# Peptides against a protein of PDB entry 6PSE: the designs that were tried, part 56

Target 1, 78 residues: chain A of PDB entry 6PSE
Amino acid sequence: PSEEEEYARLVMEAQPEWLRAEVKRLSHELAETTREKIQAAEYGLAVLEEKHQLKLQFEELEVDYEAIRSEMEQLKEA

## One batch from the design tools (peptide; made by RFdiffusion4, then SolubleMPNN)

Design b2_p16_1_s3 (from b2_p16_1, 5 letters changed)
Fold by OpenDDE base, seed 1:
Structure b2_p16_1_s3 (fold): chain B 78 residues (1-78), chain C 78 residues (1-78), chain A 16 residues (1-16)
Amino acid sequence: as target 1 above (78 residues)
Amino acid sequence: as target 1 above (78 residues)
Amino acid sequence: MSDEEIEAFFQSILAE
C-alpha cells in the first residue's frame, strides 16, 4: 500500500486523542505554509518591480546610445 | 471567547467522525497551499533569473556607451 | 507566462 493509503487507514482506526493531536499538527503546518506562501508572493512582486525599473533604465540608455552612435557615424562618414 | 478558543473547544468535544473529516479537510488545504507556495517560489526564481540577465545586458551597454561618449568628448575637445 | 500573469498570480495569493 502507498503511504497515502496507510495514512488513510491510520486516520480511520485512530483513537480520538490521536485525531485531536493530528488536527492540531495540521493546523499549525497550514498556518506556517500559508505565511511562507504569502512571503514568497511579496518577494516575487518586489523582484518584478525591480526588473520593471531596470528595463525602463535599459531602454532609456539604449536610446541615448543609439543617438551617440548615429552622431559618431555621421562624423566619420562626412 | 475568541474563534480560536471556540475552535479548540470544538476539537476537544468533537466525535471521532468529525475529527476524521477535519483531518481530511486540513490535509487537503495543506496540500493545495503547499503547491501554491512551491509555484510562487518557482515564478520568483524565473523573474530573478530574467532580472539578472537584464542587469548583465545593461552593464554591457553602459560600458559601450561610456566608450563612445569618451571618444566623442575627446574629438570635441581636440 | 508573462510578467503580468505572474504579477496577477502573486496578487491573487495576497488577496486570499
Scores: peptide ipSAE 0.658, ipTM 0.874, DockQ to the pose 0.984
Fold by OpenDDE base, seed 5:
Structure b2_p16_1_s3 (fold): chain B 78 residues (1-78), chain C 78 residues (1-78), chain A 16 residues (1-16)
Amino acid sequence: as target 1 above (78 residues)
Amino acid sequence: as target 1 above (78 residues)
Amino acid sequence: MSDEEIEAFFQSILAE
């Protein structure tokens, strides 16, 4: 049997005391996992914002670079 | 009593059938939440990598820009 | 996925 099947059997055969303990365990794990999920989302949004700001800076530099490049080219052609 | 205290009392007074159902419910929610957490982490890492690549491109452009700027400055000083 | 899709996903988590 798979671990899932074995676990299912355990739950079916378990006494109330074990089941209450399992509810407590699962509730705790769910709370922790939920917090971690939220934290991951918060971090992800922060990085997205940082990437966006960096992209804006990059685009600005590209414009400045092309301006100088063009000026240099014109000077060379003159 | 708080909702937490009421829930705790419910768990203490519950019959085995209810407890088994609650274990099943919590297990399902934990599985879903875990999947979402993992997905959030994966997306976060992807964005981090994109940001890193963009930063490298930005640094390269900065070098090129400074080279041209310096050349232009030298030409103006001559 | 686009950045917009990723953002929407993260926002959906935080909206829970």
Scores: peptide ipSAE 0.657, ipTM 0.874, DockQ to the pose 0.985
Fold by OpenDDE base, seed 3:
Structure b2_p16_1_s3 (fold): chain B 78 residues (1-78), chain C 78 residues (1-78), chain A 16 residues (1-16)
Amino acid sequence: as target 1 above (78 residues)
Amino acid sequence: as target 1 above (78 residues)
Amino acid sequence: MSDEEIEAFFQSILAE
């Protein structure tokens, strides 16, 4: 039998005391995992915003760079 | 009483059939939440890597821009 | 995944 089938059998045959302990364990793990999931999402959104701002700055610098490069090229051609 | 205290009382007084159903529910929610947490972490790391590469490109362009700007400034001063 | 899709995913988590 798979681990899942063995666990299902354990739950089916377990006494109330074991079941209450398992509910407590699972509730705790769910709360922790939920908090970690939310934290990961918040962090991910922050990094996305930082990347977006950096991209805008990069595009602005590209415009300025091409302007100077073009002026310099014209001076060298003359 | 708080919702947490009420839930704790429910678990303490519940019959085995309710407890087994609650174990099943919590196990399912934990599995889903864990999957979402892992996916969020993976996406966050991918965005971090993209931001890092963009930052390197930006810093390289800044160096090139300052070189041309300095050369142009010297030409204007002469 | 595009940035927009990733953003939507993160927003979906925070909306739960």
Scores: peptide ipSAE 0.658, ipTM 0.874, DockQ to the pose 0.979
Fold by OpenDDE base, seed 2:
Structure b2_p16_1_s3 (fold): chain B 78 residues (1-78), chain C 78 residues (1-78), chain A 16 residues (1-16)
Amino acid sequence: as target 1 above (78 residues)
Amino acid sequence: as target 1 above (78 residues)
Amino acid sequence: MSDEEIEAFFQSILAE
């Protein structure tokens, strides 16, 4: 049997004391995993914002670069 | 009593059938939450990589910009 | 996925 099938059988045959302990265990793991999920989302949003700011800076620099490049090109043609 | 205290009492007084159902519920929620956490981590890493690539491009452009700026400055001083 | 989709995903997590 698969581990899942074995676990399912265990749950079916378990005594109340085991079941209460399992509820406690699962509740704890769920709380921890939920917290970690939230942290991951918060971090992801922060990185997205940083990337956005960097993109804006990059685009500004591109404009400045093209301006100087164009000026330089004009000077070379004269 | 707090909701947590009420839930704890419910678990303590619950019949096996309820406890088995609760184990099933919590297991399902844990699986879903875990999947979402992993997905959030994957997306976060992807965004980090994109930000890194953008940073490299930005740094290259900065070098090129400073080169042209310096050349232009020298020409103006002459 | 686009940045907007990723952002929406993260926001959906935080909205839970």
Scores: peptide ipSAE 0.658, ipTM 0.874, DockQ to the pose 0.986

Design b2_p16_1_s4 (from b2_p16_1, 6 letters changed)
Fold by OpenDDE base, seed 4:
Structure b2_p16_1_s4 (fold): chain B 78 residues (1-78), chain C 78 residues (1-78), chain A 16 residues (1-16)
Amino acid sequence: as target 1 above (78 residues)
Amino acid sequence: as target 1 above (78 residues)
Amino acid sequence: MSDEEIEAFFQKILAE
C-alpha cells in the first residue's frame, strides 16, 4: 500500500486522542505553510515590480542610445 | 473567545467521526496550500532570474551608451 | 530583503 493508503488506514483505526493530536499538528502545519505561501507571493510581487521598473529604465536607455547611435551614424555618413 | 479558542473547544468535544473528517479536510488543504507555495516559489525564482538577466543587459547597454556618449563629447570638444 | 535573500527563501521552500 502507498503511504497515503497506510495513513488513511491509520486515521480510520486511530483513537480520539491521536485524532485530536493529528488535527492540531495539521492545523499548525497548514498555518505555517499558508504564511510561507503568502510571503512567497509578496516577494514575487516585489520582484515583479522591481523588474518592471528596471524594464522601463532599460527601454528609456535604449531610446537614448539609439538616438546617439543614429546621430553618430549620420555623422559618419556625412 | 477567539475563533481559535472556539475551534480548539470544538476539537476537544468532537466525536471520532468528525475528527476523522477534519483530518481529511486539513490534509487536503495542506496538500493544496503546499502545492501553491511551491508554485509561488518556482514563479518567484523565474522572475528573479528574468530580473537578473535584464539587469545584466541594462548594465551592458549603459557601458555601450557611455562609450558612445564619451566619443560624441570628445568630437564636440575637438 | 536582497535578491539573494529572496532567492534563498524560494530555494528553501523548494528544498522542503
Scores: peptide ipSAE 0.656, ipTM 0.875, DockQ to the pose 0.986
Fold by OpenDDE base, seed 1:
Structure b2_p16_1_s4 (fold): chain B 78 residues (1-78), chain C 78 residues (1-78), chain A 16 residues (1-16)
Amino acid sequence: as target 1 above (78 residues)
Amino acid sequence: as target 1 above (78 residues)
Amino acid sequence: MSDEEIEAFFQKILAE
């Protein structure tokens, strides 16, 4: 039998006291996991914003670099 | 009474059939929330890696830019 | 997956 099947059997045969304890346990784990999920999403959004700002800076530097490169090439061709 | 206090009372007064259904509900929600948490973490790591690669490219371009800028300045001073 | 799709995913989580 799988662990899932064994757990299902345990729940079916369990007394009310065990079931109440299990509800409490699962509620606690759900609350913790939900908090961690939210935190992960917040961090992910922060990193996305940082990447976006970095991309803008990179594109600006590319423009400046191409301008100087072009000027340098013109000086060499003259 | 708070919703939490009312829920706690419900759990204490509940029959085994309700408790088993609640264990099933909470188990399902926990599984879904866990999957979402993992996915959020995976996406966050992917974005971090992309940001890191972009930062390396940016730093390389800065070096190249400063080299050309310095060469241009030397040509102007000569 | 695009950055916009990832952002939407995170925003969905925070909207729950």
Scores: peptide ipSAE 0.662, ipTM 0.874, DockQ to the pose 0.986
Fold by OpenDDE base, seed 5:
Structure b2_p16_1_s4 (fold): chain B 78 residues (1-78), chain C 78 residues (1-78), chain A 16 residues (1-16)
Amino acid sequence: as target 1 above (78 residues)
Amino acid sequence: as target 1 above (78 residues)
Amino acid sequence: MSDEEIEAFFQKILAE
């Protein structure tokens, strides 16, 4: 029998006191996992913003670099 | 009474059939929330990796830019 | 996934 099947049997055969304790346990784990999920999303959005800002800075530097490169190339060709 | 206090009372007064159903509900929500948390973490890591690669490319471009800038500055000063 | 899809995913979580 799988762990899931064993757990299902335990729930079906459990006394009310055990079931109440299990509800409390699951509620606690759900609350904790929900908080962690939210924190992960907040962190992910922050990293996306940082990447976006870095991308803009990179594109600006590429423009400046190409300007100087082009000027230098013109000087070499002259 | 708070919603939490009302829920606590409900759990304490509930029949075993309700408690088993609540365990099933909470288990399902926990499984879904856990999956979403893991997925959020995976996406966050992917964005971090992309940002890291972009940063390396940016730093490489900065080196190349400074080299050309310095050469150009030397030509202007001569 | 695109950045827009990832952002939408995170925003959905925060909107829950």
Scores: peptide ipSAE 0.662, ipTM 0.875, DockQ to the pose 0.987
Fold by OpenDDE base, seed 2:
Structure b2_p16_1_s4 (fold): chain B 78 residues (1-78), chain C 78 residues (1-78), chain A 16 residues (1-16)
Amino acid sequence: as target 1 above (78 residues)
Amino acid sequence: as target 1 above (78 residues)
Amino acid sequence: MSDEEIEAFFQKILAE
């Protein structure tokens, strides 16, 4: 039997005392995992914002670069 | 009483049938939350890599821009 | 947090 099947059987055959303990355990793990999920999402959003700001800066620099490049090319052709 | 206190009392007074259902519910939510946590981490790493690549491109463009700017400045001073 | 710390956090999650 798989671990999942064994666990399912344990839950089915368990006494109330074990079940209460398992509810408490799972509640704790869920709370911790939820906190980690939220934190991961927050960090992801922060990095996205930083990437967005960097992209804006890059695009501005590209415009400035092309302007100078074009001016230089015109001067070389004259 | 707080919701937490009420829930704790419910768990203490609950019948085995309710407890088994609660174990199943919590197990399901934990599995889902764990998957979401992992997904958030994977996405976060991807964005970090994208930001890193963008930063490298930006730095390269800055070098090229400064080179042209310097050349233009020298020509204007002559 | 630095990018390295954030990366480490994500890597820790994926290593679980």
Scores: peptide ipSAE 0.655, ipTM 0.875, DockQ to the pose 0.987

Design b2_p16_2_s1 (from b2_p16_2, 5 letters changed)
Fold by OpenDDE base, seed 3:
Structure b2_p16_2_s1 (fold): chain B 78 residues (1-78), chain C 78 residues (1-78), chain A 16 residues (1-16)
Amino acid sequence: as target 1 above (78 residues)
Amino acid sequence: as target 1 above (78 residues)
Amino acid sequence: MPSDEEIEAFFRSLLE
């Protein structure tokens, strides 16, 4: 039998005391995992915002660079 | 009483059938939240890498821009 | 705000 099938049998044959302990364990793990998920989402959003700001700065610099590059090229062709 | 205290009382007074159903519910939520956590972490790492690559490109463009800007400034001063 | 290295370490810890 798979681990999942064995676990299912444990739950089916368990006494109330074991079941209450399992509810407590699962609730704790769920709370911890939820906190980790939320923290990951918050960090992800922060990095996305930083990347967006960097992209805007990069695009502005590209415009300025092309303007000077074009002017310099024209001077060299004269 | 808080919602947490009320829930604790429900668990304490619950019959085995309710407890088994609660174990099943919590296991499902834990599995779902775990998948979401993993997805958030994977996405976050991808965005970090994209930001890093963008930063490298930006720094390279800054160097090129300053070189041309400096040359153009010298020409205008002559 | 944590550094990018700290954030990366956190994300990696969630995948272990």
Scores: peptide ipSAE 0.673, ipTM 0.875, DockQ to the pose 0.988
Fold by OpenDDE base, seed 2:
Structure b2_p16_2_s1 (fold): chain B 78 residues (1-78), chain C 78 residues (1-78), chain A 16 residues (1-16)
Amino acid sequence: as target 1 above (78 residues)
Amino acid sequence: as target 1 above (78 residues)
Amino acid sequence: MPSDEEIEAFFRSLLE
């Protein structure tokens, strides 16, 4: 039997005291995992914003670079 | 009484059938939240890598830009 | 805000 099947059997045959303890355990783990998920989402959004700002800066620099490059090329051709 | 206190009382007074259902519910929510947490972490790592690559490209362009800018400035001063 | 290294470490810890 799989661990999942064994766990299902345990829950099915468990006494109320064990079940209450399991509810408490699962509630705690759910709360903890939820906090971690939320924190991960917040950090992810922050990094996305930083990447976006960097992208804008990069695009501005590309424009400036191409302008100077083009001017320099024109001077060399003259 | 707070919702937490009411829930605690419900768990304390609950019948085995309700407790088993609650274990099942919490297990499901925990599994779902865990998957979401993992996905958030994976996406976060991907964005961090993208930002890192963009930063490297930006720094390379800055070097090239400064080289051309400096050359152009020297030509204007001559 | 945490550094990128700290954020990366956090994300990795969630995958362990």
Scores: peptide ipSAE 0.673, ipTM 0.875, DockQ to the pose 0.985
Fold by OpenDDE base, seed 5:
Structure b2_p16_2_s1 (fold): chain B 78 residues (1-78), chain C 78 residues (1-78), chain A 16 residues (1-16)
Amino acid sequence: as target 1 above (78 residues)
Amino acid sequence: as target 1 above (78 residues)
Amino acid sequence: MPSDEEIEAFFRSLLE
C-alpha cells in the first residue's frame, strides 16, 4: 500500500482525539507554509524589479558604448 | 469571539465524520500551498541567477565603456 | 530589504 493509502486508512479508523490533534497539526503546517509562500512571492517580486532596473541601465549603457565605439572606430579608420 | 476561537470550539464539538472531512480538506490545501511555495522558491532562484549574470555583464561593459571614454577624452583634450 | 544572499538562502530553505 502507498503511504497515501495507509494515511487514508489511519484517518478512517482514528478516534476523535487523534483527529482533533491532526486538524491542529495540519492547520499549523498550513499557516506556516502559507507565510513562507507569501514571503517567497514578495522577495521574488523585489528581485524581478531590481533585475528590470538593471536591464534598463545595461541597455542605456550599451547605446552609449556603441556611440563612443563607433566614433572611435571612425577616427581610427579615417 | 474571534474566528479562531469559534473554529477551535467547532473542532472540539465536531463528530468524527466532520473531523475526517476537515483532515482531508486541510491535507489538500497544504499540498497545494506546498507546491506553490516550492514553485515560488524555484522561480526566485532562477531570477536571482539571471540578475547575477546581468550584473556581471553590466560591470564588464562599464569597464569597457570607461576605457573607451577615457581614450576618447584624452584624444579630444590633446 | 534583505541581501541577495539572504534571499537566496531563504529560497533554498523552502526547497529543503
Scores: peptide ipSAE 0.674, ipTM 0.875, DockQ to the pose 0.981
Fold by OpenDDE base, seed 1:
Structure b2_p16_2_s1 (fold): chain B 78 residues (1-78), chain C 78 residues (1-78), chain A 16 residues (1-16)
Amino acid sequence: as target 1 above (78 residues)
Amino acid sequence: as target 1 above (78 residues)
Amino acid sequence: MPSDEEIEAFFRSLLE
């Protein structure tokens, strides 16, 4: 039997005292996991924003670089 | 009374049938939230890596840009 | 705001 099947059987045969304790345990774990999920989402968004700003800066520098490169090439060809 | 206090009372006074249903509900929500947390973390790590690679590219371009800028400035001053 | 290293460590901790 799988762990899932065994757990299901446990729940089915459990006394109220065990069930109440399990509800409390699961509620706590759910709350903790939810906080972690939210924190992860917040950090992820922050990093995305930083990456976006960096990308814009990079693209701006590429434009400036190509301008100077082109000018330099023209001077060398003259 | 707070929602938390009311819920605690509900759990305390609940019949086994309700408690079993609540365990099943919470188990499902925990599994779902856990998957979401994991996915968020995986995405976050991917974005961090992308940002890191972009930063390296940006720094390389800055070096190249300064080299050309300096050369151009020298030519103008000559 | 935490450093990238701290954020990375946090994400990795969620996968353990």
Scores: peptide ipSAE 0.674, ipTM 0.875, DockQ to the pose 0.981

Design b2_p16_2_s2 (from b2_p16_2, 6 letters changed)
Fold by OpenDDE base, seed 1:
Structure b2_p16_2_s2 (fold): chain B 78 residues (1-78), chain C 78 residues (1-78), chain A 16 residues (1-16)
Amino acid sequence: as target 1 above (78 residues)
Amino acid sequence: as target 1 above (78 residues)
Amino acid sequence: MPSDEELEEFFRSLLE
């Protein structure tokens, strides 16, 4: 029998006191997991924003670099 | 009375059939939330890696840019 | 905001 099946049987045969305790346990775990999920999502978004800002800076530098490169090339070709 | 208190009362006064159903519900939600948490964490790590790679590229370009800038300045000062 | 290292540790902790 799978652990899942065993657990299902336990729930089905359990007394009210056990069931109430299990509800409490599951509620606690759900709350904790939910908080972690939310925090992870928030941090993920923050990192995305940082990456975006970095990309903007990078693209700006690329433009500047190409400008200088082109100028330099022109000077050398003259 | 708070919603939490009301829920607690409901659990305390509930019949076994309701309690079993609640265990099932909570288990399902926990499983789903757990998957979402894991996914969020994985995405977070991925974005961090992307940001890191971008930063490396940026720093490399900065070095190259400064080299050209310096060369150009030397030429103009001569 | 946590450092990148701290964030990495946090995310990894969620996967353990």
Scores: peptide ipSAE 0.672, ipTM 0.875, DockQ to the pose 0.948
Fold by OpenDDE base, seed 5:
Structure b2_p16_2_s2 (fold): chain B 78 residues (1-78), chain C 78 residues (1-78), chain A 16 residues (1-16)
Amino acid sequence: as target 1 above (78 residues)
Amino acid sequence: as target 1 above (78 residues)
Amino acid sequence: MPSDEELEEFFRSLLE
């Protein structure tokens, strides 16, 4: 039998006191897991924003680089 | 009474059939939320890696830019 | 915000 099947059997045969305790346990774990999920999402968004800003800086530098490169090429070919 | 207090009362007064159903519901939600949490974490790690790679590229371009800038400055000042 | 290293540790902890 799988762990899932065994758990299902346990729930079916459990007394009300056990079931109430299990509801409490699951509710607690759900709350904690939900908080962690939300925190992860928030951090993920923050990192995305940082990456975006870095990308903008990178693209700006590329423009500046190409400008100098072009000028240098003109000077060297003249 | 708070929603939490009302829920607690409901659990205390609930019949076994309701309790079993609630265990099933909570188990399902916990499984889904856990999956979402994991997904968020995996995504976060991926974005961190992308940001890191972009940073390395940016720093490499800065080096190249400074090299050309320096050469250009030397030519213009000579 | 936590450092990138701290973030990595955090995200990894969620996968355990």
Scores: peptide ipSAE 0.672, ipTM 0.875, DockQ to the pose 0.944
Fold by OpenDDE base, seed 4:
Structure b2_p16_2_s2 (fold): chain B 78 residues (1-78), chain C 78 residues (1-78), chain A 16 residues (1-16)
Amino acid sequence: as target 1 above (78 residues)
Amino acid sequence: as target 1 above (78 residues)
Amino acid sequence: MPSDEELEEFFRSLLE
């Protein structure tokens, strides 16, 4: 049987004391996992914002670079 | 009493049938939240990689820009 | 805000 099937059988045959302990364990793991999920989402958004700011700076530099490049190219063509 | 205290009392007074249902519910939520956490982490890593690639491109452009800027400045100084 | 290295470690830790 799969681990899932074995676990399901364990739950069906378990005494109330085990079930209460399992509810407590699962509640704890759910709370921890939820916190980690939220933290990951928050950090992900922060990185997105940093990337966006970097993109804006990059685009500004591209404009300045192309201006100077074009000027230099014109000087070489003359 | 806090929601946590009320829930704790519910668990202590619950019948085995309720406890088994709660274990099933929590297991399902944990599995779902774990999947969401993993997805958030994968997304975060992807954005970090994109930001890193953009940073490398930006640094390369800065080098090229400073080279042209310096050349242009030298021409103006002469 | 954590460094990029710390963030990478954090995200990878969530995948373990």
Scores: peptide ipSAE 0.673, ipTM 0.876, DockQ to the pose 0.948
Fold by OpenDDE base, seed 2:
Structure b2_p16_2_s2 (fold): chain B 78 residues (1-78), chain C 78 residues (1-78), chain A 16 residues (1-16)
Amino acid sequence: as target 1 above (78 residues)
Amino acid sequence: as target 1 above (78 residues)
Amino acid sequence: MPSDEELEEFFRSLLE
């Protein structure tokens, strides 16, 4: 039997005291995991925003670069 | 009493059938939340890498821009 | 906000 099947059997045969303890354990793990998930999402969004700002700066620099490049090219052709 | 205290009391007074159902519910939620956490982490790492690559490209463009800017400035001063 | 290195470590820790 798989660990999952064994666990299911354990839960089915468990005494109330064990079940209450397991509820407490799972509740704790769920709370921790939820907090971690939320934190990860928040940080992820922050990094996305940073990347977006960087992209805007990059695009602005590209415009400036092309302007100078074009001017330079015109001067070299004259 | 807080909801947490009420829940704790419920768990303490609950019948085995309810407790087993609660274990199942919590296990399911934990599994889902864990998956979501992992996905959030993977996404976060990906965005970090994208930002890093963008930064490198930006820095390269800055070098190129400064080179042309400097050349143009020299020509204008001559 | 944490540094990029700290963020990377954080995200990696969530995958363990």
Scores: peptide ipSAE 0.672, ipTM 0.875, DockQ to the pose 0.945

